# Ledger of designs, part 33: peptides against a protein of PDB entry 3JWR

Target 1, 323 residues: chain A of PDB entry 3JWR
Amino acid sequence: TRELQSLAAAVVPSAQTLKITDFSFSDFELSDLETALCTIRMFTDLNLVQNFQMKHEVLCRWILSVKKNYRKNVAYHNWRHAFNTAQCMFAALKAGKIQNKLTDLEILALLIAALSHDLDHRGVNNSYIQRSEHPLAQLYCHSIMEHHHFDQCLMILNSPGNQILSGLSIEEYKTTLKIIKQAILATDLALYIKRRGEFFELIRKNQFNLEDPHQKELFLAMLMTACDLSAITKPWPIQQRIAELVATEFFDQGDRERKELNIEPTDLMNREKKNKIPSMQVGFIDAICLQLYEALTHVSEDCFPLLDGCRKNRQKWQALAEQ
Target 2, 298 residues: chain A of PDB entry 3JWR as posed
Amino acid sequence: TRELQSLAAAVVPSAQTLKITDFSFSDFELSDLETALCTIRMFTDLNLVQNFQMKHEVLCRWILSVKKNYRKNVAYHNWRHAFNTAQCMFAALKAGKIQNKLTDLEILALLIAALSHDLDHRGVNNSYIQRSEHPLAQLYCHSIMEHHHFDQCLMILNSPGNQILSGLSIEEYKTTLKIIKQAILATDLALYIKRRGEFFELIRKNQFNLEDPHQKELFLAMLMTACDLSAITKPWPIQQRIAELVATEFWEQGDQVGFIDFVCTQLYEALTHVSEDCFPLLDGCRKNRQKWQALAEQ

## One batch from the design tools (peptide; aimed at target 1 S127 H142)

Design b2_p10_3_s2 (made by RFdiffusion4, then SolubleMPNN; from b2_p10_3, 6 letters changed)
Fold by OpenDDE base, seed 4:
Structure b2_p10_3_s2 (fold): chain B 323 residues (1-323), chain A 10 residues (1-10)
Amino acid sequence: as target 1 above (323 residues)
Amino acid sequence: FLDEILYEYK
């Protein structure tokens, strides 16, 4: 395609030029081509291209395929969300110095997972999929969308000309796919809620050890969630804009819940309760986000900007809730 | 509130 030719021929700017190591990064000003260039830079600077002998054209095709398999009519869970998740992962690995704590296969898996974790997202949550009796709800009992995202990820990875993992041994390939699957499934916030207590307790007791395979898996799950939710850590103007996208998508679901399912939506998905957004954001930060970024900062102090951003946004949301 | 969050993000 012309898009592939343009991407493959383009000079890839440095990570410094692209500012993709910054936790404060915003994609708002970037074209789709520039987001793809950023993605190439992430793979390159994480040594994934070299270590796994990725062909440039194959990587370009894969990136474009991933981007293409996000829906354009979904307000938040689109390519830009996946790209921002991957950028946060990249920043956490580089600026947050988590790269040195992980294997190359884990890094490869996390980056692929971050980019792929919401593939073909439909702008509705698992609850809606279940209640609407969607065909996907017949295929999967739990984490319906996350299983679908992984299936889409696997489909793309196995598509002709998209096989960025072709340089891996059979064992490396199996390991990578296992980690990708676990990482994508970990983005189900319900699983985060179930597992986070174990992680926080390990941190609190100073018993956290990444050499333990179970704790490693747990950490990768927490890191995925931290990147997936990283919009809450962004500078306030960026946070507000992303919160509007999230609200738009949630309200669209709420509207569908009223019309299609004949139910009253929850406050978070209720367009009529827009005035509760600030207080709900405070509640979300307190219930979900703060402890995660605190724990992540305990694993790597260089991840503090995520925690600091989250705290600053809590204050901003609280101020709005008091108006 | 946690239930609402789980409802939204699940």
Scores: peptide ipSAE 0.092, ipTM 0.857, DockQ to the pose 0.215
OpenDDE base, seeds 1, 2, 3, 5: peptide ipSAE 0.090, 0.072, 0.071, 0.087; ipTM 0.862, 0.845, 0.846, 0.853; seeds 3, 5 fail the geometry check

Design b2_p10_3_s3 (made by RFdiffusion4, then SolubleMPNN; from b2_p10_3, 7 letters changed)
Fold by OpenDDE base, seed 2:
Structure b2_p10_3_s3 (fold): chain B 323 residues (1-323), chain A 10 residues (1-10)
Amino acid sequence: as target 1 above (323 residues)
Amino acid sequence: FLEEILYEYL
């Protein structure tokens, strides 16, 4: 395609030029081509292209295929969300110095997972999929969408000309796919809530050890969630805009819940409850986000900008909730 | 609130 030719021939700017090592990064000013260039830079600077002998054209095609398999009519869970998740992962690995704590296969898997974790997202949550008796709800009992996202990820990775993992040994390939699956499934916040207590307790007791395979898996899951939720850490103008996208998508679901399921939506998904957004954001930060970024900062102090951003946005939302 | 978050993200 013309898009592939343009991407493959383009000079990829440095990570510094692209600011993709910054936790404060925003994609708002970037074209789709520039987001793809950023993604190439992430793979390159993490040594994934070199270490796994990725062909540039194959990587370009894969990135474009991933981007294509996000829906354009979904307000938040689209390519830009996946791209921002991956950028946060990159920043956490580089600026947050987590790269030094992980294997190359884990890094490869996390980056692929971050880009792929919401593939073909429909702008509705698992509860909606289940309640609507969607065919996907017959295939999966739990984490319905996350299983679907992984299936889409696997489909793309196996598609002709998209096989970015072709340079891996059979064992490396199996390991990578296992980690990708675990990482994508870990983006189900239900699983986060279920598992986070173990992570926080290990941190609190100073018993956290990345050399333990179970604790490594747990950490990768927590890191995925931290990147997936990273919009909450962004500078306030960026946070507000992203919160509006989230609200738009949730309200669209709520409208569908009324129309298609004949149910009253929850406050978060109720367009008429827009005035509750600030207080709900405070609650979300307190219940889900703060402890995660605190724990992550204990693993790597260089991740502090995520925690600091989250705290600052909590104050901003609280001030709006008091008005 | 946690139940709402659970319902919305689960």
Scores: peptide ipSAE 0.076, ipTM 0.841, DockQ to the pose 0.233
OpenDDE base, seeds 1, 3, 4, 5: peptide ipSAE 0.091, 0.084, 0.095, 0.091; ipTM 0.851, 0.845, 0.848, 0.847; seeds 1, 3, 4, 5 fail the geometry check

Design b2_p10_3_s4 (made by RFdiffusion4, then SolubleMPNN; from b2_p10_3, 6 letters changed)
Fold by OpenDDE base, seed 4:
Structure b2_p10_3_s4 (fold): chain B 323 residues (1-323), chain A 10 residues (1-10)
Amino acid sequence: as target 1 above (323 residues)
Amino acid sequence: FLEDILYPYL
């Protein structure tokens, strides 16, 4: 395609020029081509292209395929969300110095997973998919969308000309796919809530050990969630804009819940309760986000900007809730 | 309380 030709021929700017190492990064000003260039830079600077012998054209095609398999008519869970999740992963790996704690296969898997974790998202949650009796709800009992996202990821990875993992051994390939699956499934917040207590307790007791395979898996899950939720850590103007996108998508689901399912939506999905957004954001930060970024900062102090951003946004939301 | 907060994300 013309898009592939343009991407493959383009000079890829440095990570410094693209600011993709910054936790404060915003994609709002970036074209789709620039987001693809950023993605190439992430793979390159994480040594994934070299270590796994990725062909440039294949990587370009894969990136474009991933981007193409996000829906444009979904307000938040689109390519830009996936791209921002991957950028946060990149920043956490580089600026947050988590790269030094992980294997190349784990890094490869996490980056692929971050970009792929919401593939073909429909702008509705698992509960809606289940209650609407969608065909996907017949395929999967739990983490319905996350299973679908992984299936889409696997489909793309196996598509002709998109095989960025062709340089891996059979064992490396199996390991990578296992980690990708676990990482994508970890973005189900239900699983986060179920597992986070174990992670926090290990941190609290100073018993956290990344050499333990179970704890490694747990950490990768927490890191994925931290990147997936990273919008809450962004500078206030960015946070507000993303919160609007999230609210739009949630309200769209709430409207459908009323119309299609004859249920009153929860406050976060209720368009009539938009005035409660600030207080709900405070609740979200306190219940879900703060402890995660605190724990992540204990694993790597260089991840502090995520925690600091989350705390600052809590203050901003609290101030709005008091008006 | 947690249920209400989490619902949009579940």
Scores: peptide ipSAE 0.400, ipTM 0.921, DockQ to the pose 0.191
OpenDDE base, seeds 1, 2, 3, 5: peptide ipSAE 0.369, 0.366, 0.351, 0.389; ipTM 0.916, 0.914, 0.911, 0.919; seeds 2, 3 fail the geometry check

Design b2_p10_4 (made by RFdiffusion4)
Pose (drawn by RFdiffusion4):
Structure b2_p10_4 (pose): chain A 298 residues (1-255, 281-323), chain P 10 residues (1-10)
Amino acid sequence: as target 2 above (298 residues)
Amino acid sequence: SIVDDFLQEE
């Protein structure tokens, strides 16, 4: 509660000061309070704060709530993951220049989604919770964890003093939630795989076009995956360390080159054809793929 | 195979 007092009264530094406009950004050295501040700057500089009548008091309580609903004991899938995703999402809209390509309702949804796409993630994959017959598997059909991450995001938005959406017309609120649901579910790697082929062709055939309502919402799913694992596009020292966490969390459940080829370069290449200013992601990606390949040969 | 640990079976 004091954490709210101190936060809802601190000055939010500029985006330039926070270096959150950068695809090469890192959080290792930021405090907890600082990361929440960057998030406020994100909402502010995307005009989300003014166009949706958000009170500084409410947005702060909500951001803090999402922070406290990520598990500390979880290796990689903690708050800093949701944060590093939203920052990548933010950097994509700004420096990658996509904001000029989509509505205010869509931008708000993507940001809220990127922040909460893994809420209450218990450090284990959909495959495991299904095979272990976790009650969550009994409750949800497909995309089990991602359904849960959303059930949580929504629970928080309906919480008192957290309705950062309270300023929306009922129609607006209704369709924003629809997009948020789609965004969070799209972070299921299975859906990314079962859908990407369709998108990779519209790109390959120089046919892809945003105006098409459907082609757009597909891209929105591809964008979510792009930020969800943007960590692979980081400078080597960072990718080195964050790969250490994904490493431990996986091994805990058990108790890189092939993946990048299978999952990543394919995707970031497509994102750059859509937006050239998004190339740093592709560059950083194959750059790390270079270093991991060299290490794989010892 | 590389992502089987991430995929839910149908």

Design b2_p10_4_s1 (made by RFdiffusion4, then SolubleMPNN; from b2_p10_4, 3 letters changed)
Fold by OpenDDE base, seed 4:
Formats: C-alpha cells, sequence, structure tokens
Structure b2_p10_4_s1 (fold): chain B 323 residues (1-323), chain A 10 residues (1-10)
C-alpha cells in the first residue's frame, strides 16, 4: 500500500526528537504516520529489532495492521489510546529504568501487548457486551473484550507479511505469546482489583522480588495497568482532553444502554450527570490509581513522574469538584 | 479502564 511504502521509506526520528521518553508525552499534534514512526523508534531503541532480527518492512506492515484494526468511530479506545499506552510503557522502560529489570522477551511482549491490548474495541465495556448477549459473551465468561483483543493480536501476528516474531525460537515464541496474553488480560480492571492487593502487600513488606516468576508476572500485570491508565498522570491540559474523550465514549454507551437495553446507566455513563465527572475522577484516582503509581515508584523511583502527575491531577479534579 | 472501576463500585 501507499501508506506502507511511505512508512518504510521514511527516516525515523530519534526518541529525543519524538519526545517518546517523556512521561508528559502527548500525541495530539501527531499524524497517524508520525505515531507509526514513534512506534518504530520504540522497537528500535528497546533493541527489539536487532535482538529478534525484525525486518523493517515487516515491522512497518505489522504496525499499520495493528493501527488498522482499531476503530475510528470509537472516541477513546482507539489507536491513539493504544499508542499512548505503548508510549508510556516505553517511557517506563527507558526513563523509568524498568528495562534493566526485565528480559528482552518480556519487553517485546509488553510493547506488543500495549499496542494490541484494545484491538477492535467497540467503545463498550464487558458488562455491556454481556448484557447485550453479544456472541463474544458466549465465547468468554470473563474478560470478554480482553480475550478478543488477544485473539486479534494473535491473528495479526500470524498474518502474512506481519510476522514480527519470525526470528524467535519456538520456545521464545511460546513464552512471548504467553506474556502477551497475560499482559492484555491484565488490562481488565476487574483483574487488577483482584490482584493488586498481593502486589501492594509485597511492596509494603519489602518482600517484592522480580526473580520470583509469580511476582514477575504480577509486576508485568501492574505495569500494564499503570500504562493503560497513564492518561490520569498527564499534564492537566492533556488529562482534561483525554477525560473528555473517555466521558464521550461512556456517555455513548450510557445512551445505548437506555435505548438498546432499557436500563438507567451508571453515573459514570450518564450524560445527565456530567457535573459529577470531577468527583468521580477524584474517586477513581483514590480507589484505583494512586496506590498503583506509589507501588510502581517503589519498584523504580524513576517512575515518580507518573505518581506526581496523578497527584497533581487529583488536586485539579478536587478543586473542580468543590465548585 | 475507568469504566470497569465504576461498574465495580456501584
Amino acid sequence: as target 1 above (323 residues)
Amino acid sequence: SIVDWLLEEE
């Protein structure tokens, strides 16, 4: 395609030029081509291209395939969300120095998972899919969309000309896919809530050890969630804009819940309760985000900008909630 | 996502 030719022939700017190591990164000004270039740079600077012998054209095609399999008519859970999740992962690995704590296969898996974790998202949550009796709800009992996202990820990875994992041994391939699956499934916030207590307790007791395979898996799950939720850490103008996108998608779901399911939506998805957004954001930060970024900062102090951003945004949302 | 959190708190 013309898009592939353009991407494959383009000079890829440095990570410094692209600012993709910054936790404060924004994609708002970037074209789709520039987001693809950023993605190439992430793979290159993480040594994934070299270590796993990726062909440039194959990587370009894979990136474009992933991007193509996000829906444009979804306000928040689109390519830009996946791209920002991957960028936060990249920043956490580089600037946050988490790269030194992980294997190359884990890094490869996390980056693929971050880019792929919401593939073919429909702008509705698992509860809606279940209540609407969608065919996907019959295939999977829990984490319905996350299983679908992984299936889409696997489909793309196995598609002709998209096989970025072809340089891996059979064992490396199996390991990578296992980690990708676990990482994508970990983006189900329900699973995060179930597992986070173990992680926080290990941190609190100073018993956290990445050499333990179970704790490693737990950490990768927490890191995925931290990147997935990273919009809450962004500078206030960026946070506000992303919160508007989230609210738009949630209100669209709420409108569909009224029309299609004949139910009253939750406050979060109720367009009529837009005035509760600031207080709900404070609640979300307190219940979900703060402890996660605190714990992540305990694993790597260089991740502090995420925690600091989250705290600053809590203050901003609280100020709005008091008006 | 934020969606899943709010559903669990209600």
Scores: peptide ipSAE 0.036, ipTM 0.751, DockQ to the pose 0.196
OpenDDE base, seeds 1, 2, 3, 5: peptide ipSAE 0.038, 0.035, 0.037, 0.030; ipTM 0.762, 0.753, 0.758, 0.736; seeds 1, 2, 3 fail the geometry check

Design b2_p10_4_s2 (made by RFdiffusion4, then SolubleMPNN; from b2_p10_4, 5 letters changed)
Fold by OpenDDE base, seed 1:
Structure b2_p10_4_s2 (fold): chain B 323 residues (1-323), chain A 10 residues (1-10)
Amino acid sequence: as target 1 above (323 residues)
Amino acid sequence: DIISFFLEEE
């Protein structure tokens, strides 16, 4: 396609030029082509292209395929969300210095997972899928959408001309896919809630050890969540804008719940309760975000900007809640 | 499912 030709022929700017190592990164001003260029740079600077012998055209096609398999009519869970998740992962690995704590396969898996973790998202949560008796709800009991995202990820990875993992050995391939699956599934916040206590206790007791395979897996899950939620850490204007996108998607679901399921939506998804957004954001930060970024900062102090951003935005949301 | 899940459980 013309798009592929344009991408494959383009000079890829440096990470510095693209500012993709910054925790304060914003994609608002970027074209779709520029987001793809940023993605190429992430793979290159993490040494994934070289270490796993990726063909440039194949990588370009894969990126475009991933982007294409996000829906354009979904307000938040679209390509831009996936891209921002991946960018935060990249920043955490580079600026946050987590790269040196992980294997190349783990890094490869995390980046693929970040880009793929919401593939074909429909703008509704797992609860809606269950209540609507969607066919996907018959296939999976828990983490319905996350299983679907992983299935979509596999479909793309195995599609002709998109096989960015073809340079891996059989064992490397199996390991990578396992980590990708675990990472995508970890983005289900229900699983985060179930597992985070173990991680926090290990940190609190100073018993956290990445050489332990179980703890490594746990850390990768927490890191994925930290990147998935990273909008909450962004400079206030960015955070506020993203929160509006999230609210839009939730309100759209609430409208569908009324119309299609004949139920009253929760306050979070109720358009008439938009005045509660600031207080809800404070609650979200306190219940979910703060401890995670505190723990992550304990693992790597260079991740402090994420924690600092989260704290600053809590203050901003609290101020709005008091109005 | 980011914000919705937590508010539903509160």
Scores: peptide ipSAE 0.050, ipTM 0.790, DockQ to the pose 0.174
OpenDDE base, seeds 2, 3, 4, 5: peptide ipSAE 0.048, 0.048, 0.048, 0.043; ipTM 0.781, 0.780, 0.783, 0.769; seed 2 fails the geometry check

Design b2_p10_4_s3 (made by RFdiffusion4, then SolubleMPNN; from b2_p10_4, 3 letters changed)
Fold by OpenDDE base, seed 4:
Structure b2_p10_4_s3 (fold): chain B 323 residues (1-323), chain A 10 residues (1-10)
Amino acid sequence: as target 1 above (323 residues)
Amino acid sequence: SIVDFLLEEE
């Protein structure tokens, strides 16, 4: 395609030029092509292209395929969200120095997972999918959308000309897919809530050990969630803009819940309760985000900008909630 | 999916 030719022929700017190592990164000013270039740079600078012998054209095609399989009519859970999740992962790996704590296969899997974790997202949560009796709800009992995202990820990885994992051994391939699956499934916030207590307790007791395979898996799950939720850590102007996108998508779901399911939406998804957004954001930060970024910062102090950003945004939301 | 099942058994 013309898009592939343009991407494959383009000079890929440095990570410094693209600012993709910054936790404060914003994609708002970037074209779709530039987001693809950023993605190439992430793979390159993580040594994934070299270590796994990726062909440039194949990587370009894969990136474009992933991007294409996000819906444009979804306000938040689109390519830009996936891209920002991957960028946060990249920043956490590089600037946060988590790269040194992980294997190349784990890094490969996390980056693929971050980019793929919301593939074909429909702008509705698992509860809506279940209540609407969608065909996907018959295939999966739990983490319905996350299983679908993984299926889409696998489909793309196996598509002709998109096989970025072709340089892996059979064992490496299996390991990578396992980690990708676990990472994508970990983005189900319900699973995060279920598992986070173990992680926090290990941190609290100073018993956290990445050499333990179970704890490694747990950490990768927490890291995925931290990147997925990283919008809450962004500079306030960026945070506000993203919060508006999230609210738009949630209100769209709430409107559909009223119309299609004849139910009253929760406050989070109720357009009529827009004035509750600031207080709900404070509640979300306190209940979900703060402890995660605190724990992540404990694992790697260089991840502090995420925690600091989250704390700053909590203050901003609290100030708005008091008005 | 069958793929999920296979990956869980490994």
Scores: peptide ipSAE 0.016, ipTM 0.642, DockQ to the pose 0.036
OpenDDE base, seeds 1, 2, 3, 5: peptide ipSAE 0.038, 0.035, 0.016, 0.014; ipTM 0.763, 0.749, 0.668, 0.631; seeds 1, 2 fail the geometry check

Design b2_p10_4_s4 (made by RFdiffusion4, then SolubleMPNN; from b2_p10_4 with D5F Q8E)
Fold by OpenDDE base, seed 1:
Parts: sequence; structure tokens; C-alpha cells
Structure b2_p10_4_s4 (fold): chain B 323 residues (1-323), chain A 10 residues (1-10)
Amino acid sequence: as target 1 above (323 residues)
Amino acid sequence: SIVDFFLEEE
């Protein structure tokens, strides 16, 4: 395709030029092509291209395939969300210095997972899928969409010309896929809530040890969530804009719940309760975000900008809630 | 997703 040719032939700017190492990064001004170029740079600067002998054309095709398998008519859970998740992962690995704590396979898996974690998202949550009796709800009991995302990820990885993992040994391939699956599944907030207590206790007791395989797996899950939710850490203008996208998608779901399921939506999904967004954001930050970024900062102090951003946005949302 | 969290808490 022309798009592939253009991408494959393009000079990839430096991470510095693209600002993809910044926790304050915004994709709003970037074209789709530029987001793909950024993605190439992430793979390159993490040494994934070199270490796993990725062919440039194959990587380009894979990126475009991933992008293509996000729906354009979904307000928030689209390619830009996946891209921003991956960018935060990249920033956490580089600027946050988490790269030095992980293996190359773990880094590879996390980056692929971040880009793939919401593939073919339909703009509705697991609860809606379950209540609508969607065919996917018959296949999976829990984390319905996350299983679907992983299935889509696997499909793309195995598609002709998209096999970016072809340079891996059989054992490396198996390990990578295992980590990808775990990472994508970890983006289900229900699982985060279930598991985060163990992570926080390990941190609190100063018993956290990345050399322990179980704790490593736990950390990777927490890191994925931290990147998935990273919009809450962005500079205020960016945070507001993303919050509007989230609200739009939620309201669209609420409208569908009324129309298709004859259900009154929750406040979060209710377009008529837009005035509650600021207070709900404060609640979300307190219940979900703050402890996570505090713990992450404990693991690596260079991740502090995420925590600082979250705290600043809490103040901004609180101020709006008081109006 | 953020959506699932708020639904579980209401």
C-alpha cells in the first residue's frame, strides 16, 4: 500500500525530536503517519529491532496493521489511546529508568501489549458486552474484551508480513506471548483492583523484589495499568481533552444502554449528569490512580512526574467540582 | 478501563 511505502521510506526522527521520552507528551498535533514513526522509534531505541532482528518493512506493516484494527468511530478506545499507552510505557522505561530492571523480552512484550491492549475495542465496557449477550460474552466469563484484544493481537502477529517476532527462538516466542497475554489481561481494572493490594503491601513492607518471578509478573501488570491510565497524569489541557473523549464514549454507551437494553445508565454513563464529571474524576484519582503512581515512584523515583501530574490534576478537578 | 471501575463501585 501507499501508506506502507511512505512509512517504510520515511526518515524516523529522534526520540528527542519526537518528545516521546517526555511524560508530558501529547499526540494531538501528530498525524497518523507521525504516530507510526514514533512507534518505530520506540522499538528502535529500546533496542528491540536490533536484538530481535526485526525487518523494517515487517515492523512498519505490523504497526499499520495494529492501527488499522482500532475502530475510527470509537471516541476514546482507539489507536490514539493505544499509542499514548505505548508512549507512556516508553517514557517509563527510558526516562523512568525501568528499562534497566527488565529483560529485553519483557520490554518487547510490554511494548507490543501496550499498542495492542485495546484492539478492536467497540466503545463499550465488559458489563455492556455481558448484558447485551454478545457472542464474546459466551466465549469468556471474565475480562471479556481483554481476551478479545489479545486474540486480535495474536491474529495480527501471525498474519503474513506482520511477523515481527520471527527472529525469536521458540522459547523466547512462548515467553513473549505469555507476557503479552498477561499484560493485556492486566488492563482489566477489575483485575487491577484484585491484585493491587499485594503489590502495595510488598512496597509498604519494603519486601518488593523484582528477582522474584511472581513479583515481576505483578509489577508488569501494575506498570501496564499505570500506562493505560496515564492520561490522568498529563498536563491539565491534555487531561481535560482526554477526559472529554472518555466522557463522550461513556455517554454513547449510556445512550445505547437506554435504547438497546432499556437500562438506566449509571452516573458515569449518563449524559444528563455531565456536571458530575469533576467529582467523579476526583473519586477515580483517589480510588485508583494515586496509590499506583506512588508505588511506581517507589520502585523508580524517576517516575515521579506521573505522580506529580496526577496530584496536580486532582487539584484541578477538585476546583471544578467545587464550582 | 476506567468505565469498569465506576460501574463496580455504584
Scores: peptide ipSAE 0.045, ipTM 0.772, DockQ to the pose 0.193
OpenDDE base, seeds 2, 3, 4, 5: peptide ipSAE 0.041, 0.042, 0.039, 0.039; ipTM 0.761, 0.765, 0.754, 0.752

Design b2_p10_5 (made by RFdiffusion4)
Pose (drawn by RFdiffusion4):
Structure b2_p10_5 (pose): chain A 298 residues (1-255, 281-323), chain P 10 residues (1-10)
Amino acid sequence: as target 2 above (298 residues)
Amino acid sequence: SSAFDVSEHL
């Protein structure tokens, strides 16, 4: 509660100061309070704060709530992951220049979604919770964890003093939530795979076009995956360290080149055809693929 | 529905 006092009264530094406009950004050296501040700057500089009548008091309580609902004991899938994704999402809209390609309702949804796409993640994959017959698997059908991440995001938005959406017309609120649900579910790697082929062709055939309502919401799913694992596009020292965490969390459940080829370069290449200013992601990606390949050969 | 596991492809 004091954490709210200190936060809801501190000056939010500029985006330039926070270097959150950068695809090469890192959080290793930021405090907890600082990361929440960057998030406020994100909402502010995306005009989400003014266009949706958000009170500084409410947004702060909500951001703090999401922070406390990420598990600390979880190796990689903790708050810093949700943060590093939202920052990548933010950097994509700004420096990658996509904000000029989509509505205010969509931008707000993507940000809220990127922040909460893994809420309460217990450090284990959908495959495991299904095979272990976790009650969550009994409750949800497909995309089990991602359904849960959303159930949580919504639970928080309906919490008192957390309705950062309270300023929306009922119609706005209704469709924003629809997009948020779609965004969070799209972070299921299975859906990314079962859908990407369709998108990779519209790109390949120089046919892809945003105006098309459907082609757009497909891209929105592809954008979510693009930020969800943006960590693979980081400078080597960072990718080296964050790969260490994904490493431990996986091994805990058990108790890189093939993946990048199979999952990543394919995707970031497509994102750049859609937006050239998004190339740093593709550059950083194959750059790390280069260093992991060299290590694989010892 | 069955969940996809990427580790099987690696």

Design b2_p10_5_s1 (made by RFdiffusion4, then SolubleMPNN; from b2_p10_5, 6 letters changed)
Fold by OpenDDE base, seed 4:
Structure b2_p10_5_s1 (fold): chain B 323 residues (1-323), chain A 10 residues (1-10)
Amino acid sequence: as target 1 above (323 residues)
Amino acid sequence: EEALDISKFL
């Protein structure tokens, strides 16, 4: 395609130029091509291209394929969300110094997972999929969409000309896919809520050890969630804009719930309760986000900007809730 | 107080 030719021929700017190591990064001003260039840089600077002998054209094609398999008519859960999740992962790995704590396969898996974790998202949550009796709900009982996202990820990875993992041994390939699956599934917030207590307790007791395979898996799950939710950590103007995208998507679901399912949507998805967004954001930060970024900062102090951003945004949302 | 269904956030 013309897009592939353009991407493959383009000079990839440095991570410094692209600012992709910054936790404060914003993609708002970037074209789709520039987001693809950023993605190439992430793979390159994490040594994934070199270590796993990725062909440049194949990587370019894969990136474009991933991007293409996000829906354009979804307000939040689109390519830009996936890209921002991956960028936060990259920043956490580089600036947050987490790269030094992980294997190359884990890093490879996390980056692929971050980019792929919401593939073909439909702008509705698992509850809606289940209640609407969607065919996907018959295939999977839990984490319906996350299973679908992984299936889409696997499909792309196996597509002709998109096989970025062809340089891996059979064992490396299996390991990578396992980690990708676990990482994508970990983005189900229901699973996060279920598992986070173990992670926080390990941190609290100073018993956290990344050399333990179970704790490693747990950490990767928490890291994925931290990156997936990283919009809450962004500078306030960015946070507000992303919150509007989220609200738009949630209200669209709520409208559909009312029309299609004849149910009253939850406050979060109720357009009529838009004025509750600030207080709900405070509640979300307190219930979900703060402890996660605190724990992540305990694992790597260089991740503090995420925690700091989250705290600052909590204050901003609280101020709005008091108006 | 409506319990925020936190699992549905984002």
Scores: peptide ipSAE 0.086, ipTM 0.804, DockQ to the pose 0.116
OpenDDE base, seeds 1, 2, 3, 5: peptide ipSAE 0.078, 0.071, 0.074, 0.074; ipTM 0.806, 0.802, 0.805, 0.808; seeds 1, 3 fail the geometry check

Design b2_p10_5_s2 (made by RFdiffusion4, then SolubleMPNN; from b2_p10_5, 4 letters changed)
Fold by OpenDDE base, seed 4:
Structure b2_p10_5_s2 (fold): chain B 323 residues (1-323), chain A 10 residues (1-10)
Amino acid sequence: as target 1 above (323 residues)
Amino acid sequence: SEAFDISALL
């Protein structure tokens, strides 16, 4: 395609030029081509291209395929969200020094998972999918969308000319796919809520050990969630704009819940309660985000900008909630 | 303060 030719022929700017190592990164000014170039840079600077012998054209095609399999009519859960999740992962790996704690296969899996974790997202949560009796709800009982995202990821990885994992051994391939699946499934907040207590307790007791395979898996899950939620850590102007996208998508779901399911939406999805957004953001930060970024910062102090950003945004939202 | 309804995120 013309898009592939343009991407494959383009000079890929440095990570410094692209600012993709910054936790404060914003994609708002970037074209789709530039987001693809950033993605190439992430793979290159994580040594994934070299270590796994990726062909440049294949990587370009894969990136474009992933991007194409996000819906353009979804306000938040689109390519830009996946790209920002991957960028946060890259920043956490590089600037946050998490790279030094992980294997190349784990890094490969996390980056693929971050980019793929919301593939074909429909702008509605698992509860809506279940309540609407969607065909996917018949295939999966739990983490319905996350299973679908993984299936889409696997489909793309196996598609002709998109096989970025072709340089892996059979065992490396199996390991990578296992980690990708676990990482994508970990973005189900229900699973996060279920598992986070174990992680926080290990941190609290100073018993956290990445050499333990179970704790490693747990950490990768927490890291995925930390990157997925990283919008809450962004500088306030960026945070506000992303929060508007999230609110738009949630209100769209709430409108559909009223119309299609004849139910009153929860406050978070109720357009009529938009004035509660600031207080709900504070509640979200307190219930979900703060402890995660605190724990992540305990694993790697260089991840502190995520925690600091989250705390700053909590103060901003709290100030708005008091008005 | 109304507890944040986490169920909306699920």
Scores: peptide ipSAE 0.252, ipTM 0.878, DockQ to the pose 0.097
OpenDDE base, seeds 1, 2, 3, 5: peptide ipSAE 0.193, 0.186, 0.185, 0.227; ipTM 0.866, 0.862, 0.862, 0.873

